# Peptides against a protein of PDB entry 8HF1, part 165

Target 1, 320 residues: chain A of PDB entry 8HF1
Amino acid sequence: NVMLYATKPTEVMVSFPHQEQVLTVTRLISAEIEKFYVSLDLMNIGVQPIRRSKSLQCLRDPSKKSFVKQLFNDFLYQMKEYGIYAASIAIISLIVEFDIKRRQAETLSVKLMHRTALTLCEKIRHLLVQKLQDMTYDDDDDNVNTEEVIMNFSTPKVQRFLMSLKVSFADKDPKDICCLVFVERRYTCKCIYGLLLNYIQSTPELRNVLTPQFMVGRNNISPDFESVLERKWQKSAIQQFRDGNANLMICSSVLEEGIDVQACNHVFILDPVKTFNMYVQSKGRARTTEAKFVLFTADKEREKTIQQIYQYRKAHNDIA

## One batch from the design tools (peptide; made by RFdiffusion4, then SolubleMPNN)

Design b2_p21_1_s3 (from b2_p21_1, 12 letters changed)
Fold by OpenDDE base, seed 5:
Structure b2_p21_1_s3 (fold): chain B 320 residues (1-320), chain A 21 residues (1-21)
Amino acid sequence: as target 1 above (320 residues)
Amino acid sequence: DLQKKVDEYLKKYEEELKKKK
């Protein structure tokens, strides 16, 4: 029994101010989505054939109103949690999804439902991009992807995360970096990936230092074209991270399914740790010498977060 | 401390943004 004295990672907690800056644009977008839900509930899409699949799959049917609402609810969550810049990226994922579902629609009613959702997404995209452009005083620079725009239109949490990356990795050798970023939701992986690509490209100190990649959770629903693409993407992303062609990996709960990822020297938890399993799995990846495990918390929730992490740490030490 | 460094960086960033306005 080689007691691998796994050096315990240094746990760091970064606090951020709880500012609910409700922008007029976010209120408008939320109101348009709520109006759309009322309209969606009135739409007659017909009785969808109950595929004989178990009770949980009925809520996840991509052709149902519930799935459309889930995507918009995930978007609203991302806009609230990460800011309007992240939302401008997140809305593109909804546009792609609804365009695929519109093309795959078996009925005219379902096709119309996805078309209406797509039209709303394009309106939301326009409102977000216009708001990002309002800060560019120079009429000539259509580039909303500057460090300044990203930082100003990100939530305090995302600002502290981006600064934590800059402070941690500025001017380091890319080969010495093995970083994981954990998020709660699957769609957040793509959103934060797009945000990081733009941020890294606009930040000279990180441009040749960080190469991000992301992993998306497996769709348990259907062997559709999307699930095949996602499986191919996951395999490629994992391989790039193993080969050192990517040194920052954004993950959701996918690592709970036994994906063998290398020992990392940095683990960032961008969203609150809700489960003991998430704590153990994520912390268990910080195995290198001097590994850092970084948590983010709102100032108002700091004490609650400290107590929760203390309980998880105690429980982990009692099992180990 | 990472918090201190992040706060110092954000403070500088906010000061630079105020100078550009």
Scores: peptide ipSAE 0.306, ipTM 0.834, DockQ to the pose 0.645
Fold by OpenDDE base, seed 1:
Formats: sequence, C-alpha cells, structure tokens
Structure b2_p21_1_s3 (fold): chain B 320 residues (1-320), chain A 21 residues (1-21)
Amino acid sequence: as target 1 above (320 residues)
Amino acid sequence: DLQKKVDEYLKKYEEELKKKK
C-alpha cells in the first residue's frame, strides 16, 4: 500500500477590499427588477396542466414565477459579486433562457410573463452596455471588451482574480498550465467564462497562453431539463481540457457529480468555500506540493476565512 | 508572494489610469 501521501498543495489567500459598488445604474437596475416582481406577483398565469412525469415536477405553477425570480436574483447576485462588466455578460444568459421559455410557453399568460421578463432583460442590457461605453473615449470604438473597461467595471475580487491570472501565467508555455477555477453558482461559470475570453483576448501576455473552458454542473433539476446543447458542451469542454486544448476550466459544484478532472497545478476558488466537501474536492485536484490552491477573501472576512480553512484542513487530516 | 505581486500590478494599473485622465 503506497500511502500516496496526498502532497498538500501550497495554499495561498488573496485579500481584496470590500467595496459595495454603489453605482446609479446598479440602483436603477435593482429598482426595475423590484417593480417587475410586483408586476409578476399580480400576473395570473392560470393553473398549468400538471404533467405527471416525475421529471417535470418542477412545472408547478408557483415554480414558473419562482424560476423567473430566481434568475433575476442570480443576476443581482452576480452584478453585486462580480461587477457591471460581468453583469453585462450574465444578462445575456437570462435573455437566452427567457426567449427559450417564451417559445416553449403553452399558454398566452405564460408567454406574456416570459416576454415581459425578456423586455426587462433587454433594458438592463442596454443600461449596462451604455455604462461600459462611458469609458470609451473614442466615439468610434464601441469595443467595451478592453482590459481597461473589464478591470474598471469589475469588483475588487474579480480584479484580484484577473491580476492573479496575469501574474501566474503571463508569457508561460500553455502546456505547463492546468488551471481550475471554482465558482459557487452554475450561471457564474458562463459569466466568468465570457469575462475571461474578453480579458485574455485584450491581454497580450495571456492571449496565446490561456484557453478557457467552462463546465456547468448538472442541476438537481432532472437531466431532462438539461438541454442537449449543454450536455454536448459539457462533454466537449471536459474532453478539450483532458486533451490539453483547453488549460483553464471554470467549474461549479461539478466535482460532487463524479466528473473526473485531471490533477491541476493551479486551483482558484473565486467564491467563499462554504462546505468541507467543496474544500476537499477542489483542493484534491491540486495533488503536488508545487501546485497552488488560491483562495480569495474580503479583508473584513479574512480572519473568519482563515479559521474556517484551518478547521477544514484539520478535519481533512483526521480523515486521511 | 502572490498578494504582493497582485497589489503591485494593481497599483501600476491605477497609476496608468491616472496618467490617461
């Protein structure tokens, strides 16, 4: 029995200032979503036929309004946690989802509900893009996808994450890089992926170094609701990462679902480690002493984070 | 230290932004 001494990766904690981005546009967007919730609560969508399929149990009428609210709440969370630039990408995912739901609507009332949600998303997208354009000095260059715009409209957490990538990987051989980025929420994977694509493309030191992919966990929602496209994307993304055609993978809680990803030399935890399982599973992908396990923490939460990681480390050593 | 390097890069970036304004 070779006790594979689980070589403990080098744990690194990057601190960032807690800044509530109090932008007028963020307040306006939040107020528009709140007004929409009042309108949504007044909408009579009728009783939908209960399709008896156990896989479709999520189609209870309260669930349709609840799902709309969940998507907007997830958007508000992403706007707060990652900034306006990330929000401009996140809103596109809502637009796509509500357009699909609008087309799949079995009733006029449900179709109208998703249409109203979609109209709000387009308004929000316009407000976000307009705010990003306020920093483009050249009236002719509508390119909001510059390193400068991304950095200025990202939260301190995201700024430190992007700089951590630049510092870690600038001018390196792509073959020497195997990087995981863990996020808490499924929708954050797509948002951070889009942000990274634009950031890498705008950053000469990373453009030919990092090739990102993302993997979304299977929602606890029946595999039947996972679009065939999402499953194909997930399989392709995993395969590209295994083959070395992608060297950075953004993951949610995917490791709980038994998706075997190779050992990586860098693991970034972009969101707080809320569970022992998340700590063990994410850290367990960094298998060498040379591997880095990077955590991000707000300065105000630093001590609490240190204590929590110490407890997880102790508990892990008692099981190993 | 990654923190120190990140802070140095952010500082440089902020200084460059101030020069463009």
Scores: peptide ipSAE 0.300, ipTM 0.829, DockQ to the pose 0.637
Fold by OpenDDE base, seed 2:
Structure b2_p21_1_s3 (fold): chain B 320 residues (1-320), chain A 21 residues (1-21)
Amino acid sequence: as target 1 above (320 residues)
Amino acid sequence: DLQKKVDEYLKKYEEELKKKK
């Protein structure tokens, strides 16, 4: 434990072993996605008219193929970084998105492309769920959402994160908890939220203690693509957190300048701190008495991470 | 403290899992 005794907040670094979960199922899924990319590149979907709306709408890939590949690449990243259990939740988000895009398809060719992607997602979901079920001892309980299944099919990083929550919050008063969890990517917020809901429900010591919500930062590039539903959900989630009806908030970006979030007593950084701004802004939310700022690092990267955090701390003290 | 407690919990969890197999 490098207890970096800084003046409040207390910085804590939790180390985890670097273990690649090389499961046969993950190799099969990766191979199916690669085969799908070859097929996707061969699909003739026609030249879609670049509807230049006057707003700087990102150059929509005229083929919409890049968006499909992005979603599967983001899924592969989640499966690698968070494990098979998290991947089983993440794939549902892809299924929903591709079904929406299939229904909104302006051409038969685009409809077929999204249908093919959807069929692959259902196959992946089935492979993941089967693998989760293979470890259920009781043939009669198809419930893959147990603490045991979640822990066994999570990466060492996620295992250490979940145990850090259990150790930190078991049997505490929910009113005494104000927790932020920072992740790098928008899709990870939804995935980790779903994982935490199931974990908390399956963990008696946390079931009535933690109430999670998630918030996705505004993408400066595409405010127009945020569904009215996503904006309503974000406003509701923030309000629940302000009112104390939620005491754990998962964020993909530092809450933009102007999102007034109360001072938190716990800040967890689930993904590596890549920028000085992320360090300062996330740490700046841990403002209560005895506030903790918790980082996760692989054992192999521990020294490099310590040096990077030291540099950020020095730079922060030189500006303050 | 947190690392030690987390490691102790994980060790206990792995031992419990081995007893069920």
Scores: peptide ipSAE 0.282, ipTM 0.821, DockQ to the pose 0.764; fails the geometry check
Fold by OpenDDE base, seed 3:
Structure b2_p21_1_s3 (fold): chain B 320 residues (1-320), chain A 21 residues (1-21)
Amino acid sequence: as target 1 above (320 residues)
Amino acid sequence: DLQKKVDEYLKKYEEELKKKK
């Protein structure tokens, strides 16, 4: 029961400027996704075999189209919230998912729908990678994974997060670090993990200091769709973090699911804290005497964020 | 103060990037 131990971590709020990256490439990608939604609404995916109710009514399975739209909406959110570099990693997860769904498709019409989505993802990937390469002055160095490229194509929030890691952990002993990074969405865990791997590898002061892992929550939609591979991977990632083979864990609301994670000295909240439970559970992991609980806020939302955190702190102290 | 350290680090980083250009 996380509520029983009054841990008093030092709370820190890092502000960042609200800057929308007005890039032509982001407008092009958004326009291509909107055109795809119009085409997707016109697609007849036919009757799904699983939903043969006894009545001859051709039930269109709206769930398959809605899932495709959800993945692209999550991608658009990640591109807006984390930047073009993070989007170049996020699009790979969509490619993998649509290829799996294409192979598992029982009908030609559903197979074609997922193939069309996959073709759009490949086009988006090429547009993103090309834009990342436009900043490499050396025609011979196709390496888009430099500290400079990552920083320049990340949002002010992600820039402040990466600098907070560098300031907090540069040239420290890896054994003295136990860090949690909380994000709202499961797909953001994978995206930020890929970004951190490349950033750490490109940052000499962090290369032998931080070893990241990630955890994704169970899919609420069906425990049966969580592959045996995903469950094995989650168990392995948790074990590596417990054994000290990893010292930074990226997680979503997974801690609500009763995953026993060790006491940490640093907790970063990358996305806005939307619930009291998320505040208490994430803060309750910062249990060492010098533990830090770090929040990020846009300057325009700073006052609203301060008021919300004050209310959560008061409510937590009234229960403790 | 983490904010001040982050702001100082970002300022130095931007100055170093301007010197490499």
Scores: peptide ipSAE 0.285, ipTM 0.823, DockQ to the pose 0.722; fails the geometry check

Design b2_p21_1_s4 (from b2_p21_1, 10 letters changed)
Fold by OpenDDE base, seed 5:
Order: sequence, then C-alpha cells, then structure tokens
Structure b2_p21_1_s4 (fold): chain B 320 residues (1-320), chain A 21 residues (1-21)
Amino acid sequence: as target 1 above (320 residues)
Amino acid sequence: SLQEQIDKAEKEYEEKLKEKK
C-alpha cells in the first residue's frame, strides 16, 4: 500500500505595509459618491410592480436603489483594497452594468436614475484616467498601462502580489504553471483579470508565460440576472484552464459550488481568509508536489492572521 | 524565501525609480 501521502502544500505568508493611500482623487471620488447617495435617496422612482416570478431580492429592493448603492460600494471597496489603477478598470464594469439597466428600465424615473449613475461613473473614470496620466512624463505617451503606472497606482497588497507573480514565474515554461488566485468578491475577479492582462503585457518576463482567465461564481443574490453570456464565459474559461490554454485562474467563492478545477502547483489568496471552508477548499487545490499556498497580510494584522491560519491548520489536521 | 525575493525585487524597483528621477 503506497499511501499516497497527500503532499501538503508549502504555506507562505507575504507581508505588506499598511499604507492608507491618502490621494486627493480618492477623497474627491468618495465625496461625489456620497453626494450621489443623498440625491438618490431624494429621487422618487415610484413603486415598482412586484412580479410574482421575481427572486426574493426584488422583494427587498423594489426601488432598485440599494442595488445601485451596492455597485458603488463595491467600487469604493476595490479602489481602497486594490488602488486607483484597479479602480480605473472596475469603473468600466459599473458603466456597462448601468447602461444595461438604463436600457432595461421599465419606467422613465428608473431610466433617469441609471442615467445619473452612469454620468457619475463617466466622471469618476475621467478623474481616475487623468490621475494615471499625471505620471506619464512624456506628454506624447498616453499609455497608462505600463508596469510603472500599474505598480505606482496599486496598493501595497497588489504590489506584493504582482512582485510575487514576477518572482515565481519569470521566464518559466507555461506548461509547468497551474495557478489559482482567490479573491472575495465577484467584481474583483474581472478587475484583477484586467489588471493582470495589462501587467503581463507590460512585463517581458511574464509575457507568453502567464495566460490569465477568470471565473465568477453564481450570483446567489440574483441568479435571474446572471446573463447567459456570463455562464458561457465561465464554461469557456474553465475549459481553457482544463485544456492548458490558460494557466492562471482568478476565482471568487466558486469552489463552494463544486466546480472541479484540476490540481494546481500555486494557489494565491489575495484577500483575507474569512472561513475555515474557504481555507480548506482553496488549500485543497494545491495538490501537486512542491505546491505553494501563498497568503497576503498587512503587517498590522500579521499576528492575528498567523493565529487564524494556525487554528484552521489545526482543525484541518484533526479532521483529515 | 519568497518574502526575501520579493523584498529584493522591491528594493531593485525603488532603486530604478530613483534613477529615473
């Protein structure tokens, strides 16, 4: 009986400095969103007809105002957690969503609400892009997608993540790489995917080495709004990763839904591990020999993170 | 360690940024 000793992945914890990015642009954007919330609360959009076939969420927000606030709160979170470069990508997803909702609006008042949200998103996009351009010394190079711009306008967490990818994968054979990146939020998958595409393209040592994809879990919040396009994209992304056409997959809570992803040699946890289930499921994907399980922590939260991971490790060893 | 390699890469990046200024 060759007990296939399940080779336990090597756990690595990367620390980063806790810097509150006090950018004037982030304060301006936050203030504009808060002003918009005040205006949004004053908007009379009428009583929306509750269709009996709509999910339990349509019962909770008949006004659709809380959904608008949720998207902007998710954007503010991404800007804070990942930086203004990531925010410049994240805002495009809001623009697309509000344009769809504006076109699908059942009433003129709801159409106007989504139009006002869209106008704010365009203003935010211009403020972000202008700030990214302020670091291009050459007036002629409108290219905000350089390694330097990406790094300078990313949070310390994202900087350490990008450096960890560069150090781990520079000039390696793409076939030897099977990498997962876990994030907490659905919208973060698309944002970090766009950031990684630009970073890989601007980094010669990673160009033709890393081919990223993203996978988004079912929106348990509104499964009825999961577009046929998103489901097709998810199936295509999983297939590309299985076929080896992609070697880095960005995932949210998708593993809880029983999506079978192949054994990986690298697993990065970009956001804090909040549950034992997330720890076990994500770590359980690092199954190859010499697999690495990489965590990121702020220096201020390091001790708390170490203690939490130790508890999860102990609990996992007691069940296994 | 991975941390030491990252810290080295950060120093090298900071040095490159100082040379460009």
Scores: peptide ipSAE 0.302, ipTM 0.822, DockQ to the pose 0.726
Fold by OpenDDE base, seed 4:
Structure b2_p21_1_s4 (fold): chain B 320 residues (1-320), chain A 21 residues (1-21)
Amino acid sequence: as target 1 above (320 residues)
Amino acid sequence: SLQEQIDKAEKEYEEKLKEKK
């Protein structure tokens, strides 16, 4: 029983302009992924033996094609929602995953499928990195990890998030900071973590102030298929955050799993609050009146977001 | 407000970008 103490954190809404960055590179990448899906649908990889483990493995398309499409769809989402810089980090996660799957392939056809996916990921990575380099003023400085490059190739939402961190935490004692960042998707945790590492390293005011960590929500896939490494990593990440060795935790829906995370003085909701449960659980981590609960909204969606949050706040007060 | 501080930081950033061009 987590006693839902009626916590009254200061709710803050940060608005950002809705800019559809219509970059030619994003259109090219999307078109290459669509062409790949057509090719993938034509691939005969055979009927994979349905391992009759009664666990939620039944949702794994025996073709393993659905998993490949899911990863690319998650990548496309990250590129759209967080920008090209975040996409350049996200694509590395796909490369790693497809290389693991390629090595674990039980058939030549499945091995070839993952190899083709890897080839596409390397092409996408090259296109993204090349585009990041186009804004480096010095042809000789291959360093695409500057504050300027990160900011220029991030969506307005991510820009406002990074600015919010800088304004909130510049020159503060690391011990006084306990920050949660909520994202919708598990893959976004890794992407935003990588982005934050580079941003913090490039921002002198934050370099020794913020120590980020991330938590991957347990796959709704049976806990039996979570790699021993992922479970060890999650336990380590939680422990580092409890011990104060990390002061910023990026998480996706992890609160639903009853993970005991300490009370935080800052809670950032990077993605839209879609459910009352998400609102209550995330807000419930901000236990003091001095704690900030920060939401991000596009200017065009501001009124709708305000109304939705008001309804959630009212419903929460009626239960508390 | 946090929004005003962010809006200020954005303007300062845009100004720095103009000075480098």
Scores: peptide ipSAE 0.272, ipTM 0.821, DockQ to the pose 0.656
Fold by OpenDDE base, seed 1:
Structure b2_p21_1_s4 (fold): chain B 320 residues (1-320), chain A 21 residues (1-21)
Amino acid sequence: as target 1 above (320 residues)
Amino acid sequence: SLQEQIDKAEKEYEEKLKEKK
């Protein structure tokens, strides 16, 4: 029970400048998604048979249109919060999901809807990759996965996070590292995982030091909607992290699901701490005074964040 | 501090970016 330990890790708050990446490409992508929403609202996909499972009904907006909009809204959020490089990885998850949904479509109208969404995702992917390539001076090296490209096309938050990893773990023994990275959204885990793989591979000081994994929170709605592949991946990732074959784990809301993760010497909170439970559960993984609990905050929100964390700390000390 | 080390790394990164421009 993570709540029972009054853990006093060293709390660190990393500030970053609030920069709205107003790139032409992000405006174009947003406009294409908005045009697609207008087209999507006009699509007649028919009445889908309501499968009687109450748990299924909460996920299945009967129109399937809300799910399509949710995925694109999650993508837009990731592009805004993590940058164009992260968005280039995030769009692949949408492509995979819409291709699965297209193949599983029971009607021609639903198949067409997912095909149109997939075509838009491929267009977005092309626009993102083209923008990443604009920084590669060498026409012969199509490798957009360099440290420089990753850093330049990441938000200040992600830049500070990557710098925090480099400063914290450069040339360390992999066995001495147990790192958790908490994110709010399920799809962010995969996106940040892909970003970290490429960053670590492009950073000599980290290449043989950090081995990342990710675990996605259980869909609260039904374990039956978790693909057998996702459940297998989660079990494998957790086991690799327990065995020390992975030393950095990216998590979304997983601790609320009672997944036993070992005590870690570093805990990074990449997204804002929105709940007391997130604070207690994430902080409760940093069990020693030598352990670091690192928060990221925009400079404009620093005071509000400090006050919120102080209230959570006080409330935790009153219960523990 | 971790913040000072990060701020130093940022400054070094910004300087490298200016040298390449």
Scores: peptide ipSAE 0.256, ipTM 0.801, DockQ to the pose 0.619; fails the geometry check
Fold by OpenDDE base, seed 3:
Structure b2_p21_1_s4 (fold): chain B 320 residues (1-320), chain A 21 residues (1-21)
Amino acid sequence: as target 1 above (320 residues)
Amino acid sequence: SLQEQIDKAEKEYEEKLKEKK
């Protein structure tokens, strides 16, 4: 009976300061979205046909006003939680989504609604890019994708996360790295992936060390609308991570879907751990003897976070 | 600790930013 000594990962908690300063551009963008919501509520889009799934569940019709508001609310969350640089990447995903919905619109009223949303996204993108350019002193180097710009326009949480990657992985052998990064929301995976690509490319100590990929969970929107392309991307990303062609994987709550990823030596939880299942599943991926499980907390929420993690650790030890 | 290493790296980064100004 070889008792498989389950090597428990080292738990690390990284603290970050609360962001007190709201930039003027963030307030302007929020105000423009609120004005758009008032206008959206006044739009007559007619009675939308109830698309029933095969399971008789009312599919949230993607043409509904509530879906448009959800995407902008998710964007506002990304801008608040990750900063202006991350928001400049997140807005591109909204532009793509609203352009697809505009083309798929069955009525002129729905087409106009998505066109108005798209016009707002382009305005927001312009405001964000202009603000990123205000820190580039040299008129000739329009490259907003520098380490300095990324760091200065990221939240303290993202700054501490990027520093934790640099400290953990600078000048290491890529083969010795198997890293997972967990985020709460599906849209955050793609946003943080784009941010990491630019940060790694701008950071010499990481450029040939980290190769990121991302994986998003199954859309709670009908599996029928999950593009064949998205499913192909997920399979390719997982395969690249298994083959060692990628050594950092960004995941949402995908661990609930039983995706068998290899044993990792680093697990980062970028967002707050809200459930015991998330704690157990994410921690259970850190299986090497030297594995680290890294959590991020605001200084203001540190005591509450410590207490919550202690409760989860106790409950996990009582079941094991 | 990892926190102390991050806090050190932050100070070193802030110092480098001051030297470039």
Scores: peptide ipSAE 0.305, ipTM 0.818, DockQ to the pose 0.719

